Peptides against a protein of PDB entry 5EIB. Designs and how they scored, part 230

Target 1, 366 residues: chain A of PDB entry 5EIB
Amino acid sequence: VDLEPGTMDSVRSGPFGQIFRPDNFVFGQSGAGNNWAKGHYTEGAELVDSVLDVVRKESESCDCLQGFQLTHSLGGGTGSGMGTLLISKIREEYPDRIMNTFSVMPSPKVSDTVVEPYNATLSVHQLVENTDETYCIDNEALYDICFRTLKLTTPTYGDLNHLVSATMSGVTTCLRFPGQLNADLRKLAVNMVPFPRLHFFMPGFAPLTSRGSQQYRALTVPELTQQMFDSKNMMAACDPRHGRYLTVAAIFRGRMSMKEVDEQMLNVQNKNSSYFVEWIPNNVKTAVCDIPPRGLKMSATFIGNSTAIQELFKRISEQFTAMFRRKAFLHWYTGEGMDEMEFTEAESNMNDLVSEYQQYQDATAD
Target 2, 366 residues: chain A of PDB entry 5EIB as posed
Amino acid sequence: VDLEPGTMDSVRSGPFGQIFRPDNFVFGQSGAGNNWAKGHYTEGAELVDSVLDVVRKESESCDCLQGFQLTHSLGGGTGSGMGTLLISKIREEYPDRIMNTFSVMPSPKVSDTVVEPYNATLSVHQLVENTDETYSIDNEALYDICFRTLKLTTPTYGDLNHLVSATMSGVTTCLRFPGQLNADLRKLAVNMVPFPRLHFFMPGFAPLTSRGSQQYRALTVPELTQQMFDSKNMMAACDPRHGRYLTVAAIFRGRMSMKEVDEQMLNVQNKNSSYFVEWIPNNVKTAVCDIPPRGLKMSATFIGNSTAIQELFKRISEQFTAMFRRKAFLHWYTGEGMDEMEFTEAESNMNDLVSEYQQYQDATAD

## One batch from the design tools (peptide; made by RFdiffusion4, then SolubleMPNN)

Design b2_p22_7_s4 (from b2_p22_7, 10 letters changed)
Fold by OpenDDE base, seed 3:
Structure b2_p22_7_s4 (fold): chain B 366 residues (1-366), chain A 22 residues (1-22)
Amino acid sequence: as target 1 above (366 residues)
Amino acid sequence: APVPLSEEEREKLRKELLEKRK
């Protein structure tokens, strides 16, 4: 789905364009112009019914519908505005289904779009209320991984998207292979989300190896485990050492010893025990799938529900506040039928979320 | 200590929140 027709042609012409049904390509003629309100109230609102028709059709074709997965950017008007509109509409129609998102967070280091803090804040307000699980993929973190770990001098969107795709493949592994831990979206939510509003995850992937080091790197369970828990491998721009994990899931792929995985997972928890809450029992879950990803002997994917994610929301809030105090570009949003009060509500809800994470970070076992 | 909500409690709460929006 896009508000611009040219994006659909790029997907169709891509290496996997044929896996999608032609009828499932829904697109507009006028883009959102990086405006959340255009995506949510005007241009996106005109297109949303056509998208919902496709969603209904695909849902009816499912033998067992678990829920929905949305991939979107929170910086742009389409992904943020129309994406959150679509989430709201799907949630209304399918209240008993899981809503999962892969939400790409904007960063000033990656994009020059000035209004990204507005789009992100308005989107987070919707995600807090209407999603069950949100993977926070921060463009800043992706850029830093590409630059520092992958040794890419000038990271491209293609390089960032490669990390996103690897992560998405990793976190969905258990959904694609029956009998695994977190074999369905609901079970994942049960394991990962102890409190309904605290459903924002830090994803990570291993191995991350520079082209120059690939030939020298052994893929071992200890190395995967160590890299997966490394703060530098988090795809959200926050340091897990500044908070506490409420819950963690680790998904290993490839032929490996379950015993070795369990031993390494226990070791990493013990070494990092100060970074876990002590009042949630069995808060680390491990899955192993014997089928490796393409081109790798083995991999590990990390999902962390950490109170450190508040650093991401604080960054967005600070940027939002700096713009909103100046009333910068507000007329672009209000001119599309948005009320200025919605900015204040969104800011408030995001700040409340930060406060909730901090409360649970400071909580002790009584 | 904070007590995590059960699956049933979360599902109930979710339904209640959705009903309030209608």
Scores: peptide ipSAE 0.061, ipTM 0.563, DockQ to the pose 0.796; fails the geometry check
Fold by OpenDDE base, seed 1:
Structure b2_p22_7_s4 (fold): chain B 366 residues (1-366), chain A 22 residues (1-22)
Amino acid sequence: as target 1 above (366 residues)
Amino acid sequence: APVPLSEEEREKLRKELLEKRK
């Protein structure tokens, strides 16, 4: 789904364009112009019923519908505005189904779109209320991984999207292969989300290796485990050492010893015990799939629910506040039938979320 | 301070914008 036709044509002409049904391509003509309000109230509102018709059709074809997965950007107008409208409408129609998102967070390092803080804040407000699980994929973190770890001098969207795809493949492993820990979206939510509003995850993927060092790197369970818990490997721009893990899931892929995985996972938890809450028992879950990802002998995917994710929301909030205080570009949103009060409500809800994370970070077992 | 639009005014504006695009 997109409000621009050109993006859909690019998907159709791509290497995997044929895997999608032609009838499942729903697109507008005018775009959202990087305006959340266009995506949510005007252009997106005009198209949403057509999307819902496709969603219904595909849902009816499922023997056992678990839920929905949305991939979207929070910086643009379509992914943010129309994406959150679609989430709201799907949630209304399918209240008992899991809503999962891969939400790409904007970064000044990657995009020059000045209104991204508005779009992101307005989107987070919707995601807090209407999603069960949200993977926070931060363009800033992706850029830093590409530059620092992968040694890419000038990271491209292609380089960032490669990390996103690897992560998405990793976190969905348990859904795609039988007999795993998190075999369905609901079980993942039960394991990962101790508090309904605190459903934002820091993903990570290992191995991440520069092209120049790939030939010299051994892929071992200890190395994967160490890299997976490294703060520099997080795909959300927050340091887990500045907070506490509420819950963690680790998904290993490839032929490896289950015993070795369990030993390494225990070791890393013990080494990092100060970065876990002590009042949630058995808050680390591990899965092993014998099927490796394409081109790798083994991998590990990390899913962290950490109070440190508040750093991401604080960054967005600071940028939002700086723009909103000067009423910059507000007329672009109000001119699409949005109320200025909705900005204040969204800001408030995001700040409440930050406060909730801080509360649980500071909570003790006593 | 700009006065927030009422819900009715917002809905009217949305309809007008959608009609202009047809």
Scores: peptide ipSAE 0.026, ipTM 0.621, DockQ to the pose 0.023
Fold by OpenDDE base, seed 5:
Structure b2_p22_7_s4 (fold): chain B 366 residues (1-366), chain A 22 residues (1-22)
Amino acid sequence: as target 1 above (366 residues)
Amino acid sequence: APVPLSEEEREKLRKELLEKRK
């Protein structure tokens, strides 16, 4: 789904364009112009019924509908505005189904779109209420991984999207291969989300290796485990050492010793015990899939529910506040039938979320 | 501070904007 026809043409002409049904391409003509309100109240509102018709049709064709997965950007107008509109409409129609998102967080390092903090804040407000699981894919973190770890001097959107794709493939492994931990979206939610509002995840993928060092790197379970828990490997721009893990899932892929995986996972928990809450028992889950990803002997994917994710929301909030205090560009949103009060409500809800994470970070076992 | 629009005014504005875009 997009409000820009050119994006759909690019997808259709792409290497995998034929895997999608032509009737499932729903697109507008006018775009959202990087405005959440255009995506949510006007341009997106005009298109949403057509999308819902497709969603209903595909849902009816499912043997066992678990839920929905949305991939969207929170910086743009379409992904943020229309994406959250779609989430709300789907949630209303399918309240008993899981709503999962891959939400790409904006970064000033990657985009010059000045209103991204508004779009992101307004989106987070919707995601807090209407999603069960949200993978935070932070363009800031992706850029830093590309630059620092992959040694790319000028990271491109292609480089970032490669990381996104690897992450999405990793976190969905258990959904795609039978007999795994978190074999369904509901089970994942039960294992990962101890508190309904605290459903924002830090993803990570290993191995990440620069082209120059790839030949010298041994792919071992200890190395994958070490990299997966490294703060520099997180695809959300927060340091897990500044918070505490509520829950963790580790998904290993490839032929490896289960014993070695269990030993390394126990070792990393023990070494990092201060970064886990002690009052959630069995909060680390491990899965092993014998099928490696394409082109790798083995991989590990990390899913962390950490209170450190508040750093991401604080960054957005600070940027939002700086713009909103100046009433910068508000007329672009209010002109689409949005009220300024919705900005304040969104800001408040995001700040409440930050406070909730901090409370659970500071909580001790009685 | 600008006075917030009523829900009815916002809904009217949204409808008018959608009609102008057709």
Scores: peptide ipSAE 0.018, ipTM 0.383, DockQ to the pose 0.023; fails the geometry check
Fold by OpenDDE base, seed 4:
Structure b2_p22_7_s4 (fold): chain B 366 residues (1-366), chain A 22 residues (1-22)
Amino acid sequence: as target 1 above (366 residues)
Amino acid sequence: APVPLSEEEREKLRKELLEKRK
């Protein structure tokens, strides 16, 4: 789904375009112009019913519908505005199904779109209320990984999207292969989300290696475990050492010893015990899938529910506040039928979320 | 501060904007 036809044409003409049904390509003509309000109330509102018709048709064809997965950007108008509208409408029609998102957070390092903080804040407000699980894929982190770890001098959208695809493949491993931990979306929510509003995940992937260093790197379980917990391998621009893990899932892929995995996972928890909450028992889950990713002998994917994710929301909030206090570009949103109160409500809810994470970070076992 | 639009006024504005695009 897109409000611009060019993206759909690119997908359709791509190497995998034939795996999608032609009738499942729903697109607009005018785009959202990087405006959340156009995506949510005008352009997106015109298109949403046609998308819902496709969603209903595909849902009826499922033997056992678990839920929905949305991939969207929070910086643009379509992914943010129309994406959150779609989530709201799907949740209304399917209140008993899991809503899972891969939400790409904006960064000034990647995009010069001035209004991205507005689009992101308005989106986060919707995601807090209308999703069960949200993977935070931060363009800030992706850029930093590309530049610092992968040694790319000028990261491209293709380079960022490669990291996104690796992460998405990793976190969905348990859903795609039988007999795994978190084999369904509901089980994932039960294991990862101790508090309903605190459902924003920090994903991580290992190995991340520059092209020049790939030939010299030995992939071992200890190395994968160490890298998976390294802040430099996190796809969200927050340092886990500045917070505490509420819950963690680790997904190993490839042929390896389960015993060695368990030993290394215990070792990393013990070494980093100060970065875990002590009042949630058995808050680290591990899965091993014998099938490696394409082109790798082994990998590890990390899913962290950490209070450190507040750093991401604080960054967006600071940028939002700096613009909103000046009433910069508000007329673009109000002209689409928004009220300034919706901005204030969104800012408030995001700040409340930050406060909730901080509260649980500071909580001790009584 | 500009007077906030009522929910009814916002919904009316949205409908008018949608009609102008048809």
Scores: peptide ipSAE 0.019, ipTM 0.478, DockQ to the pose 0.023

Design b2_p22_8_s1 (from b2_p22_8, 12 letters changed)
Fold by OpenDDE base, seed 2:
Structure b2_p22_8_s1 (fold): chain B 366 residues (1-366), chain A 22 residues (1-22)
Amino acid sequence: as target 1 above (366 residues)
Amino acid sequence: SEAERRREEREERWRRLVEAAK
């Protein structure tokens, strides 16, 4: 789905464009112009019913509908505005299905779009209310990984999207292969989300290795385990050491010893015990899939529900507040039928979320 | 408040989802 036709043509002409049904390409003509309000109330609202018709058709064809997965950006107008409109409409029609998202967080390091803080804040407000599981993929973290870890001098969107694709492949492993922990979206939610509003995950993938060092690096379970818990390996620009893990899932792929995995996972938890909440028992889940990802002998994917995620929301909130206080570009949104109150409500809800994470960070077992 | 109502509705939905996952 896109409000621009050119995106659909790019997907269709791509190496895997033929895997999608032609009838499932729904697109507009005008785009959202990086405006959340155009995506949510005008251009997106005109297209949403056509998308919902496709969603209904595909849902009816499912033998067992678990839920929905949306991949979108929060900085743009289409992914943020129309994406959250779709989430809302799907939630209304399918209230008992899981809503899962891969939400790409904007960063000034990656994009020069001035209104991204508005689009992100308005989107986060919708995600807090209408999603059950959200993987926070932060463009700032992706950029930093590409630059610092992968030693890419000038990271491109292609480089960032490569990390996203690896992560998405990793976190969906248990859904795609039989006999795994978290084999469905509901089980994942139950294991990862202790409180319904605290459903924002920090993903990570290992190995991440620069092209120049790949030939010299052995892939071992200890190295994968160490890297996946490294703050520099998080695909959200948060330091887990500044918060506490509520829940963690680790997904190992490849031929390895389950015993060695369990030993290393226990060791990393013990070394980092101060960074876990004490009042959630058995809050670390480990899965091993014998099937490695393409081109790797082994990998590990990390899913963290950490109170440190508040750093990401604080960054967006600070940027939002700096613009909103000046009413900068606000007329672009109000001209599409939005009220200034919706901005204030969105900011308030995101600040409430930050406060909730902080509360649970500071909570002790009574 | 409307915000409180939305939170309550979400909590009820979440309870149903958790129960259905058992």
Scores: peptide ipSAE 0.329, ipTM 0.872, DockQ to the pose 0.968
Fold by OpenDDE base, seed 3:
Structure b2_p22_8_s1 (fold): chain B 366 residues (1-366), chain A 22 residues (1-22)
Amino acid sequence: as target 1 above (366 residues)
Amino acid sequence: SEAERRREEREERWRRLVEAAK
């Protein structure tokens, strides 16, 4: 789905474009112009019913509908505005289904779009209320991984999207292969989300290796385990050491010893025990899938529900506040039928979320 | 408050989802 037709042509002409039904390509003509309000109230609102018709059709074809997975950006107008509108509409129609998102967070390091903090804040407000599981994929973290770890001098959107795709493949492994832990979206939610509002995940992927070092790197369970818990490998721009893990899931792929995985997972938990809350028992879940990802002998994917994620929201909030205090570009949003009060509500809800994460970070066992 | 109402509704929905996952 897009408010611009050109994106659909790119998907259709891509290596996997033929796996999608032509009728499932829904697109507008005018775009959102990086304006959340255009995506949510005007251009997106005109298109949303056509998308919902497709959603209904595909949902009816499911033997057992678990829920929905949305991939979108929070910095643009379409992914943020129309994406959150779509989430809201789907939630209303399917209240008992899981809403899962892969939400790409904006960063000034990657994009020069000035209004991204507005789009992100307004989107987060919707995600807090209307999603059950949100993987926070931060363009800042992706850029830093590409630059520092992968040794890419000038990271491109293609390089970032490669990390996103690897992560998405990793976190969905248990959903795609029977007999695994977190084999459905509902079980994943129950295991990962102790409190309904605290459903924002820090994903990570291993191995991350520069092209020049790939041939020299041995892939071992200890190395995968060490790398996936490394702060430098987090796909969200926050340091887990500045918070506490509420819950963690690790998904290993490839032929490996379950015993070795369990030993390494225990070791990493013990080594990092200060970075876990003590009042949530058995808060680390491990799965092993014997099927490796394409081109790798083995991999590990990390899903962390950490109170450190508040650093991401604080960054967005600070940027938002700096613009909103100046009333910069507000007329672009209000002109699309948005109320200025919604900015204040969104800011407040995001600040409340930060406070909630901090509260649980500071909580002790009785 | 409206915020409290939304939180209660969210908690109730979550409870139903958790029970359905058992």
Scores: peptide ipSAE 0.320, ipTM 0.864, DockQ to the pose 0.950
Fold by OpenDDE base, seed 1:
Structure b2_p22_8_s1 (fold): chain B 366 residues (1-366), chain A 22 residues (1-22)
Amino acid sequence: as target 1 above (366 residues)
Amino acid sequence: SEAERRREEREERWRRLVEAAK
């Protein structure tokens, strides 16, 4: 789905364009112009019914519909505005299904789009209310991984998207292959989300190796485990050491000893015990899938629900506030039928979310 | 408040989801 035809044509002409049904391509002509309000109230609102028709058709064809998965950017107008509109509409029609998102967070390191803080804040407001689980994929973190860890001098969107793809493949492993842990979206939500509003995940992937170092590294379970818990491997620009994990899931892929995985997972928890809440029992879950990712012998994917995620929201909030106090570019949104009150409500709800994370970070076992 | 209503609705939905998972 896109409000621009050119993006859809690029997907269709791509190496995997044939995996999508032609009838499932829904696109507009005008685009959102990086304006959330165009995506949510005008251009996107005109297209949303056509998308919902496709969603209904595909949902009816499912033997067992678990829920929905949306991949979108929060910095743009289509992914943010229309994406959140679509989430709202799907939730209204399918209130008993899981809403999962892969939400790409904007960064000034990656994009010069000045209104991204508005689009992101307005989107987060919707995600807090309407999603059950959201993987926070932060372009800030992706850029830093590409530059510092992968030793890419000039990271491209292709490089960032490679990390996104690896992460998405990792976190969906339990949904796609036989396994006991998080075998469905509902079970994932129950295991990962102790409080309904605190459903924003910090994903991570291992191994992350520079092209020059790949030839010399033996992939081992201890190395994967260590890298997976390293703050430098998080796909959200947060330091887990500045917060506490509410819940964690680790998904190992490849032929490895379950015993060794369990031992290493126990060791890493013990080493990092200060960074876990003590009042949520059995808050770390581990899965092993015998099928490695393409091109790797083994991998580990991390899903963290950490109070440190508030650093990401604080970053967005600070950028938002700096613009909103000046009423910068507000006329672009109000001209599409938005009220300034909606900005204030979105800011307030995001700040409430930050406060809730902080509250649970500071909570002690009674 | 509208915010409180939304929170209650969210909690109720979550309870239903958790119960259906059990």
Scores: peptide ipSAE 0.327, ipTM 0.870, DockQ to the pose 0.966
Fold by OpenDDE base, seed 4:
Structure b2_p22_8_s1 (fold): chain B 366 residues (1-366), chain A 22 residues (1-22)
Amino acid sequence: as target 1 above (366 residues)
Amino acid sequence: SEAERRREEREERWRRLVEAAK
């Protein structure tokens, strides 16, 4: 789905374009112009019914519909505005299905779009209410990984998207292969989300490899475990040491000893016990899939529900506040029928979310 | 408040989802 035709033509002409049904390509002509309000109330609202028709058709073809997975950007107008509209409409029609998202967080290091903090804040407000689980894929973190870890002097969207694809492949491993932990979206939510609003995940991946790297180092289980818990391997720009893990899932892929995995996972928990909440028993889950990712012998994927995710939301909030206090570009949104009150409500809800994470970070077992 | 109502609705939905996962 896109409000611009050009992006869809790129997908259709791509190496995997033929795996999608032509009728499932729904697109507009005008775009959102990086405006959440255009995506949510005007241009996106005109297209949403056509998307819902496709969603219904595909849902009816499912033998067992678990839920929905959306991949979208929170910095743009289409992914943010129309994406959150679509989430709302799907939730209204399918209230008993899981809503899962891969939400790409904006960064000034990656994009010069000035209004991204508005789009992100308005989107987060919707995601807090309407998603059950959200993987926070932060362009800040992706850029820093590419630049600092992968030593790419000028990271490209191709480099960032390689990290995104590796992460998405990792976190969906248990859904795609039988006999795994969190084999369905509902079980994932139950295991990872102790409180309904606290459903924003920090994903991580090891080993980190550039798209151009042909040299795949075979990592050991100890090395994978260490890298997976390293802040430099997180796809969200947060330091887990500044918060506490509510829940963790670790997904190992490749031929390895389950015993060795369990030993290393226990070791990392014990070494980092101060960074876990003590009042959630058995809050670390581990899965091992014998099928490695393409091109690697072994990998580890991390899913963390950490109170440190508040660092990401604080960053967006600070950027939002700096613009909103000046009423910068507000006329672009109000001109599409938005009230300034919606900005204030979105900011308030995001700040409430930050406060909730902090509350649970400071909570002790009685 | 509207915010409280939304929180209650979210909690009710979550309870149903958790129950259905057992």
Scores: peptide ipSAE 0.309, ipTM 0.861, DockQ to the pose 0.968

